# Peptides against a protein of PDB entry 5HOI, part 235

Target 1, 351 residues: chain A of PDB entry 5HOI
Amino acid sequence: FRYMPFSPAGTPFGFTDRRYLTMNEVGYVSTVKNSEQYSITVSFFDVGRFREYHFEDLFGYDLCFLNEKGTLFGQSKTGQIQYRPHDSIHSNWTKIIPLQAGERITSVAATPVRVIVGTSLGYFRSFNQFGVPFAVEKTSPIVALTAQNYRVFSVHYSQFHGLSYSLSELGTSSKRYYKRECPLPMSLPNINSDMKKDANLDYYNFNPMGIKSLFFSSYGDPCIFGSDNTLLLLSKWRSPEESKWLPILDSNMEIWKMSGGKETTDIHVWPLALAYDTLNCILVKGKHIWPEFPLPLPSEMEIRMPVFVKSKLLEENKAILNKKNEIGADTEAEEGEEDKEIQIPVSMAAE

## One batch from the design tools (peptide; made by RFdiffusion4, then SolubleMPNN)

Design b1_p23_4_s1 (from b1_p23_4, 10 letters changed)
Fold by OpenDDE base, seed 4:
Structure b1_p23_4_s1 (fold): chain B 351 residues (1-351), chain A 23 residues (1-23)
Amino acid sequence: as target 1 above (351 residues)
Amino acid sequence: MSAKEKLKELYPDAKPVSELLSE
């Protein structure tokens, strides 16, 4: 296993010279290879609120985090980070994170008030928005970070313990844990099933954990979207005994429902953010599970707990079809191999 | 844009399951 640089909703290059470093509800950051250099563009969905900007990257930034106030960049191998405010009022700043031999920055996060750096050796480094350091803590190896305001959601990986998560608040004087290295019940990519499609191999080489994104909801709940295309939300995290991960959306099931029960293998949900009861996402059409260029407009998908099992719905529909065929035996139904669209009962469409 | 609307653009021949059930 190799710790790879992770950014929320970041895409691989694949066979192209360009990729998304990160994307969320604010916008998307792209990088293009220009010989030995990179050109980075920071684009926004609200073009009236923010002006798109670009710059030449001589460092090869492979980590990124976008927020409403600026963009944090990182280079996983060199330990260089750069914060670029969107507004010209504040100056850009750079910092070198000291790395041990073989250590990598694995994830970075930034809010309007905090900058966080996580490493493959489990170094958690916190800064203010001006790059002033607060603390260094050693945790289990960090594989992903997101942050909202003062809160940090971190995902950890140990070869011995698997995936864990922490939820912390970075006050002015102290770090508070709400959750500290608790088991994360997220499925890892199954190399044998998920990599049978060559198109997915590049993605799992880029992101071995299969974490498409992680974010905080509009209510401030930690969310994670894994390789199983299920959105998990951490409910009741303020109450240690009551805290649980809720599968609030099976995006494969929702695509299956919205396609009339067709087994569509060319539509993929790419998560951006959770706003209230809607997943902001990119609907990707194509062979790759990630968005290509140009970026499609975001779509809103209502969150729905997966109460129904596809196999049961298929069995029930077969039973209904068999009953209709037993009652309808008097009409010469020509055996047209019509793609029998699965009728998903009315009561299930209204919830 | 809703995912439902976007899926109608991507699959114009895909009947929403909700319409298949109101018949």
Scores: peptide ipSAE 0.210, ipTM 0.736, DockQ to the pose 0.530
Fold by OpenDDE base, seed 2:
Structure b1_p23_4_s1 (fold): chain B 351 residues (1-351), chain A 23 residues (1-23)
Amino acid sequence: as target 1 above (351 residues)
Amino acid sequence: MSAKEKLKELYPDAKPVSELLSE
């Protein structure tokens, strides 16, 4: 196993000179390789609110986090980080994170009030938005980070214990834990099933955990989207004994339903954010499971708990058809699609 | 744009699930 640099919804280069460093609901950050240099572009979905900008990258930034106020960049090997406000009124700042021999920055996150750096040795470093350090904590090896306001969702990996997660709040005086290194019930990529498509090998070499993205919902719940294309939401995280991961969307099932039960092998969901009851995502058509260039427009997918198994739905509908054929009843009963999909009550989110 | 609308653009010949479940 190798610790790789992770950024939310980041894409590999593949066979191209370009990739997305990160993307979310705010926008997308692309990098193009120009000989030994890189050209970085920060693009926004709301072109009226933000102006696209670009710059030359001499460091080869391989980590990125985009928020509504700025973009954080990181170089996994050198420990260099740079924060670039979107507004030209505020100055850019650069800092070197001290790394031990063989240590890598594995993930970075930024909010308007905090900057977080996680490493392959499990160093958790917190800063304010100006790069002033607060604390250094030693945790299990960090593989992914996201943050909203003062809250941080961290994913950890151990060869012995698998995936774990923490949820913490970075106040001015102290760090509070809501969850500390609890088991994360996310499926890891299965080399034998998922790698049968050569096109996926490059992605799993880039991201061996298969975490496509992680974010906070609009209600402030931690969300993670794995290689199984299932969106997991952490509900009731304020209540340690009641907290649980909810599979709120099987995106493969939803694509299968919306495509009319066609086995589509060329459509892929690329997650951006969860806003209320809607997954903001890129629908990728093609061989690769990640978006290429140009970026397709975002799409909204309603969240639904996967209560049905595809095989049972097909068997039940065959049984209904056989009964309709036996009864000879031309009753166009609009059997309304009893969307017996239990919508997660909004009350199960945001606790 | 909804994912449903976008999937209709991507697969214009996709029958609704209701029609496939009725075949």
Scores: peptide ipSAE 0.214, ipTM 0.761, DockQ to the pose 0.656; fails the geometry check
Fold by OpenDDE base, seed 1:
Parts: structure tokens; sequence; C-alpha cells
Structure b1_p23_4_s1 (fold): chain B 351 residues (1-351), chain A 23 residues (1-23)
């Protein structure tokens, strides 16, 4: 296993000179290779609220986190981080994170009040928005971070225990844990099934955990979107005994319903954020599971608990078709390859 | 834009499942 730099909804270069470093509900950060340097652009979905900006990157930033106040950049190998406010009122700052031999920054997060750096050795480093350090904590190896206000959702990986998560609050004087290295019930990418398509191999080499994104909902609940295209939400996290992961959306099932039961293999959900009861996402059409350039406009997908199993609906439809064929024996039904659209019960059709 | 509206743009020939159940 190799620790790779992770950013929320970041995309690989693939065979191109450009990629998204990160994207969310605020906007998207792209980088373009220009010989030995990179050009970074910070773009926004609300063009009236923020002005797009760009700069030359001589460091090769491979980590990024975008929020409503600024963009945090990081270089996984050198330990360099840079914070760039979106406004011109606040100054940019740069810092070098001390790394041990073979240590890498694996993820970074930023809020208007905190900067967080996680490493492959499990160093959790916290700073204020001006890059003043608060604390250094040793945890299990960090593979992903997100943050909202003072709260941090961290994903950890151990070769012995698999995936775990922590939920913490970074006060002024102390760190509080709501959850500390608890098991994360997320499926890892299956090399044998998911990597059969060359297009997926490039993605899983870039992101071996298959975490497409992680974020906090508008209600402040930790969310994670894995390789299985299921949105998991951590419910009741304030009550340690009652806290559970809820599969609030199977995006493959919802696409299947919205397409009339067609097996669409060329549409992919790319998660941005959860706002109220809607997943803000990019619907990607193509062979790659990630958005390319230009970025499509975001779409809203309603959350729905997966109560029904596709296999049962397929069995029920086969049983209905067999009954129709027993009654209809007298008409020469032309064996047209009718794309047998699966009758989804009206109560299950996406409204 | 809703995901449903965007899917109709991406698959203009896709009938809604509700229409297929009423036929």
Amino acid sequence: as target 1 above (351 residues)
Amino acid sequence: MSAKEKLKELYPDAKPVSELLSE
C-alpha cells in the first residue's frame, strides 16, 4: 500500500496535462502542467460572489482544500503549504511542515478559523487561519481530512485494522473527540471488479482508498462518498452510543431509477456537497468516473435511503414478463432486442 | 438543475419509469 495525497473530489491527470485539485459547493481548483511549472486556477460556481483567480505554482501543489474564505494548497513530499484568501484584504502565507524521512502530507483541510494537516505517519497538525500552530497529535495514519468551522472529520488507515474515522472539535485550548479512531464501514475498492476497466485503474492508482469526497453536510454531519457510489452520513454523532452511519443515497440506484431502469454504465456521480436533503454533484457522462474539462454544471440529487434491492426488482420483473408470455402465446412477438426497461414500482420512481 | 432534468438532457430518449409502468 502507498499513501497518496488526497483532496476532496480531486481528479487524476490521466493522459492530460490538467486536473482538478479539489471541488465542492463553493467551486473548483484546477492545475495545468506547463513544462516544469504548474498554473493553478481557483474558479467559483457563484461568479457574482467571488472572482476567479490564477497563479503560477513552482512547487507542484498536489493537495488542495477550498472554502468560502480561501484556498489551502499543499505539497505532499516537501511539506510546503500555502493559504490564499479569496479576498485581497488578507495576505497569503506559506509554511513548511516538518516531515520525517518517508513521511508525506496525505491530506489538508481549511476552515475560516482552522488549518489542518494530516500525514502518512499519523501526525495531525492544527493551525489557526494565519498559520499559527496550536498542537501536534500522533494518530493512526491519516488518509483524508475535511473540516467545518472548528470540527474535523479525519479518515485513518491501518494495515491491521483497515479504515477508521475520527470526529473532533478544535477549540482554542483543547481538542475534543466525539469519535476517536472508530471503525469506518466503507467498502474499499475491489481490485478485481473495479479495476477491470483501464479507466478505473488510473483513478485507483491516484486514490487507492476510493474516497471520491468527504464533507460536512449543511447540518454539520460528516459525510463520505466511496467507490461504491454510496453516500454515508454519520448520524447522532453527539451521542456516542447512538451514532451510526446511514447509507442515505445509493447514487447508482438513483441513476438506474431516473434512467427508466436502463443499465447506464457511462453516467457517474461525482459528489460535491450535501445541502439539506440534496446531494450537490457533477453528473459525468463518459468512460472516466471523474469529471474532465470543461466542468459540467452541478446537479442536485435528492437523498433516499436504499430500501429496495435491484436484484429483487429484476426477479419481480422477470416473473411479470413470464406471466405475460404465458397469456400472449398466440401473437408472433417479433424477438426485437427490446431494451427491457425494468418496471420500477411508481413509489420507487424518482419523482 | 435537478439530476432528473440533467439526465433528461443526457438521455433525451429515456422514458420515465412512470410512463413505462402505465403502458
Scores: peptide ipSAE 0.208, ipTM 0.729, DockQ to the pose 0.546
Fold by OpenDDE base, seed 3:
Structure b1_p23_4_s1 (fold): chain B 351 residues (1-351), chain A 23 residues (1-23)
Amino acid sequence: as target 1 above (351 residues)
Amino acid sequence: MSAKEKLKELYPDAKPVSELLSE
């Protein structure tokens, strides 16, 4: 297994010279490869609130985290990090994270009050927004980070234990754990099913864990969106005994419903954020499961717990079709093509 | 924009599932 740099909703280059370093509800960060350098652009969805800016990147930043106050960049191999406030009043700062031989920065996160760096050896480093260090902790190897205010959601990977997660709060003097290296019930990418499409192989080489994004909801609940296109939300995390992961959206099922029961293999949900009861996402049409350039406008998808199993709906529809055919047996069967749209129950379309 | 509206733009010939059941 190889630890790769992870950023929320980051995309691979693929066969192009450009990719998204990160995207969320605030905006998107793109990088374009220009010979030996990169040009980075920080773009915003609310163009009235923030001005787009660009700069030349001589370091090849492969990690990024965007928030409402600034952008954190990181270079996974060199350990260089840079914070760039969106406001010109505050100065940029750069720091080198000390890395051991073969250690990489695997993820970075930034809030208006905290900067977090996670590594392939499980070093968890915390800083304030000015790059002043608070602490260094040794954890299981970190593969992904997100943060909101003082809270940090971290995903860990062990070859022996698989995926785990932590939820912590970074006070001024102490770190509090709400969850510490608990099992994460997320499916890893299945090489035999998911990688049969060449377009998916490039993505899973870029992101072996298949974590498309992780974020905090508007209510401050940890969310993760895996390769199975299911949005998981950590409910009741303040009560360690009552805390559970809820599958609050099967995006493949929702696309299937909204497309009239067609097996659409060319639409993909790319998660940005969860705001109240809606997943803010990019609907990607095409061969690649990630957004290309230009970035499509974000769409809102209502969250719905997957109550229905596709197989039961298929059986019910076959039973309805068989009953219609038993009543209609006197009219000539024209050989109409097998794209039989599955009638989804009206109750499922009205909810 | 809702995902439903956006999917209707992307697949203009896709009947909403609700219409498929009312036929």
Scores: peptide ipSAE 0.208, ipTM 0.735, DockQ to the pose 0.544

Design b1_p23_4_s2 (from b1_p23_4, 10 letters changed)
Fold by OpenDDE base, seed 5:
Structure b1_p23_4_s2 (fold): chain B 351 residues (1-351), chain A 23 residues (1-23)
Amino acid sequence: as target 1 above (351 residues)
Amino acid sequence: MSAKEKLKELYPDMKPVSELLKE
């Protein structure tokens, strides 16, 4: 296993000179190789609210986090980080994170009030939005970070214990834990099944954990989307005893339903954000599980707990068809698919 | 755009489950 730089919804170069460093509901950050340098573009979905900008990157930034106020960049090997506000009123700042021999920055996150850096040795470094340091903590090795306001969702990896997660709040004086290195019930990529397609090998070399993205929902719940294409949401995280991971969407099941039960092997969900009961995502058609260029427009997918088994749905639909054929009723009954799927009530937001 | 609408755009020849179960 090798610790790789992780950014939310980041894509590999593959056989191209360009990739997405990160993408979410705000926009997408792309980088293009130009000889010994890179050209970075920060693009937005709301073109009325934000202006696209670009700059030359001489450092080879391989880490990125985008929010509504700015973009954080990082270089995993050198320890350089740069914060670029979207508004020209605020100045860019650069800092070097001290790294030990062989240490890498594995993930970065930024909110309007906090900057977070995680490393392959488990150093958790916190800063304010101006790059003033608060603290350094030693944790298990960090593989992914996301943040919303003062809250941080961190994913950790141990060779002995697998994946764990922490949920913390970065106050002015101290870090509070809601969850501290608890087991994360996410499946790791299966090398034998997922890597049989050469097109996926490039992705798992880029992202060995198979974490496509992680974010906070609009309600402030930690979400993670793994290689199994299942969206997990951490519910009731304020109550340690009641807190649980909910599989709120099997995106492969949803594509299968929406396709009318066709095996669509060339369609992939690329997660951006969760807003209320809707996953904002890119529907990717092609050989690669990640979006290429140009970026397709985002799509909205309703969240639904995977209560149904494909075999049972196929049996029920066959039984309905057989009954319709026996009755000779060419009634265009609107197939109100009474989707007996438990819609997650809006009340499953973190209390 | 809904994922269902986008999926119909990506697969214009998508038949309902009901038509596929007749093959």
Scores: peptide ipSAE 0.249, ipTM 0.721, DockQ to the pose 0.713
Fold by OpenDDE base, seed 4:
Structure b1_p23_4_s2 (fold): chain B 351 residues (1-351), chain A 23 residues (1-23)
Amino acid sequence: as target 1 above (351 residues)
Amino acid sequence: MSAKEKLKELYPDMKPVSELLKE
């Protein structure tokens, strides 16, 4: 296993010279290979609130985190990080994170008040928005980070224990844990099923954990979107005993329903954020499960717990068809097209 | 844009599930 640099909703280069370093509800960061250099563009969805900007990257930043106040960049191998405020009032700053031999920065996160760096050896480094360090903590190896305000959601991986997560708050004086290295009930990519499509191999080589994104909801709940295309939300995290992961959206099921039960193998949900009861996402049409260039406009998908299993709906439909075929053989009875609307419960009809 | 609207754009011949469950 190799720890790879992770950024929320980051895309691979694939066969191209360009990729998204990260994307979320604020915008998207792209990088283009220009010989030995990279050109980075920071783009925004709210073009009235923010101005797009670009710069030349001489370091080959492979980590990124975008927020409403700035963009954090990182180089996984060198340990260099750069924070670039969107506003010109604040200066950019650069720092080198000391790395041990073979250590990599695996993820970075930034809020308007905190910068977080996680490594393949489990070093968790916290800073303020000006790059002033608070603390260094050693945890299990970090594979993904996100943050909102003072809260940090970290995903950890051990070859012995699999995936775990932590939820912490980085106050002014101390770190508080709400969850510390608890089991994460997320499915890892299945090499045998998911890699049968050559187009997916490039993605899982880029992101071996299959974590498409992780974010905090608008309500401040940790969310993760894995290779199974299920959005998991950590509910009741303030109450350690009541805390549970909720599968609040099976995006494959929703696409299947929305498509009228057709197997759409060429459409993919790419998660950006959870705003209230809607997943902000990119609907990707094509061979690759990730968005290409230009970036499609974001779409809103209503969150719905997967109460119905596709197999059960198909079995019930087959059973109805078989019953219709059995009844249709004997009774010559009258043309009353009682269109027995299979009442898909109104709560599951796509409004 | 809603995912429903975007799916209608991407798949103009998309039938509702209710129609496919009647077939």
Scores: peptide ipSAE 0.201, ipTM 0.689, DockQ to the pose 0.645; fails the geometry check
Fold by OpenDDE base, seed 3:
Structure b1_p23_4_s2 (fold): chain B 351 residues (1-351), chain A 23 residues (1-23)
Amino acid sequence: as target 1 above (351 residues)
Amino acid sequence: MSAKEKLKELYPDMKPVSELLKE
């Protein structure tokens, strides 16, 4: 296993000169290789609220986090971070994070009030939006970070314990934990199934945890979207004993339902954000599971718990088709098709 | 745009499983 730099919804270069460093509901950050340098573009979905900007990157930033106030960049090997406010009123700042031999920055996150840096040795570094440090904490190795306001969702990896997560709040004087290195019930990429397609090998080399993205919902719940294309939401996280991960969307199942049960192996969900009861995502058509250039317009997918097993629905559909073929031979028995309205359970609003 | 609308744009001949189970 190797610790790789992670950014939410970041894409690999693949065979191209360009990739997305990160994307979410605010916008997308792209980088293009130009000889020994990179050109970075920060683009927005709300073109009326924000102006696209670009700059030359001489450092090769491989970490990024976009929010409504600015963009945080990081270089995993050198420890350089840069924060760029979208508004010209605020100055850009750069800082070097001290790294030990073999240590890497594995993830960065930024809110309008906090900057967070996580490392492969489990150093958790917190700053304000101006790069003033608050604290350094030693945790298990950090593989992913996201943040909303003062809250931080961190994913950790141990060779002995697998994936864990923490949920914390970064006050001015102290860090509070709601969850501290609790088991994360997310499936890791299955080398035998997921890597059989060459197109997926490049992605899993880029992101060996298979975490496509992690974010906070509009309600402030931690969300994670893994290699299984299932959206997990952490419910009841304020109550340590009641807190559970809910599989609120199987995106493969929803695509399968919307396709009429056809095997759509060329459609992929790329997660951006969860807004209320809808997953904001890019629907990717193609060989690669990640979006190419130009970026397709975002789509909204309604969240639905995976109550249905694909095999049962296929068996039921076969049974209906077989009954129709048998009834086509014999008598007019109007067996009332009770339209069993599949009552999809009500949207689990965050209690 | 909804994912349903976008999928219908990408695959105009696709019917939801719910419609196929009623057929």
Scores: peptide ipSAE 0.245, ipTM 0.720, DockQ to the pose 0.575; fails the geometry check
Fold by OpenDDE base, seed 2:
Structure b1_p23_4_s2 (fold): chain B 351 residues (1-351), chain A 23 residues (1-23)
Amino acid sequence: as target 1 above (351 residues)
Amino acid sequence: MSAKEKLKELYPDMKPVSELLKE
């Protein structure tokens, strides 16, 4: 196993000279390889609120985190990080993170008030938005980070214990844990099933954990989207004994339903954010499970807890069709698919 | 744009489940 640099919804180069470093609800960051340098573009979905900008990257940034105030870049091998505000009022700053021999920055996150750096040795480094350090903590090896305001969601990996997660708050005086290295019930990529298509091999070489993205919901709940295309939400995280991971969307099931039960094996969900009851995502059509260039417009997918098995839905729909044929009722009653899927009540979020 | 609308754009020849179950 190799610790790879992870950024939320980042894409591999594949056979191209370009990739997305990161994308979310704010926008997308692309990099293009030009000989020995890279050209980075920071693009936004709200073109009225933000202006697209570009710069030449001589360092080969392979880590990125985008927020509403700026973009954090990192170089996994050298330990260089750069924060670039979107406005021209605040200055860019650069810092070198001290790395041990063989240590890599594996993930970075930034909010308007905090910068976080995680490493392959489990060094968790926190800074303010100006790059002033707060603390260094030793944890299990960090594979992914996201942050909202003062809260940090971290994913850890051990060869002996698999995936774990932490949820912490970075106050002014101390770090508080809500969750500390608890088991993460996310499925890892299955080499035997998922790698049968050569197009997936490049992705899992880029991202061995299969974490497509992780983010906080609009309610402040940790969310993770794995290789199984299931969106997991951490409910009741304030109550350590009651906290649970909810599978709030099976995106493969949802595509299958929306397609009218067609085998759409060439459509893929690429997660951006969760806003209320809606997953903001890119619908990718093609051989690759990740978006190519140009980036398709984002789509909104309603969250629904997968209560139904595909086989049972097919059996129920066959039974309904057989009954309609027996009754001779030419009533095209759009029996609206009684979407018996339980919507997760908003009251189960942010507890 | 809804995912349902985008799916209809990406697959204009989508048949509903009811038509697929008649095949």
Scores: peptide ipSAE 0.238, ipTM 0.713, DockQ to the pose 0.715

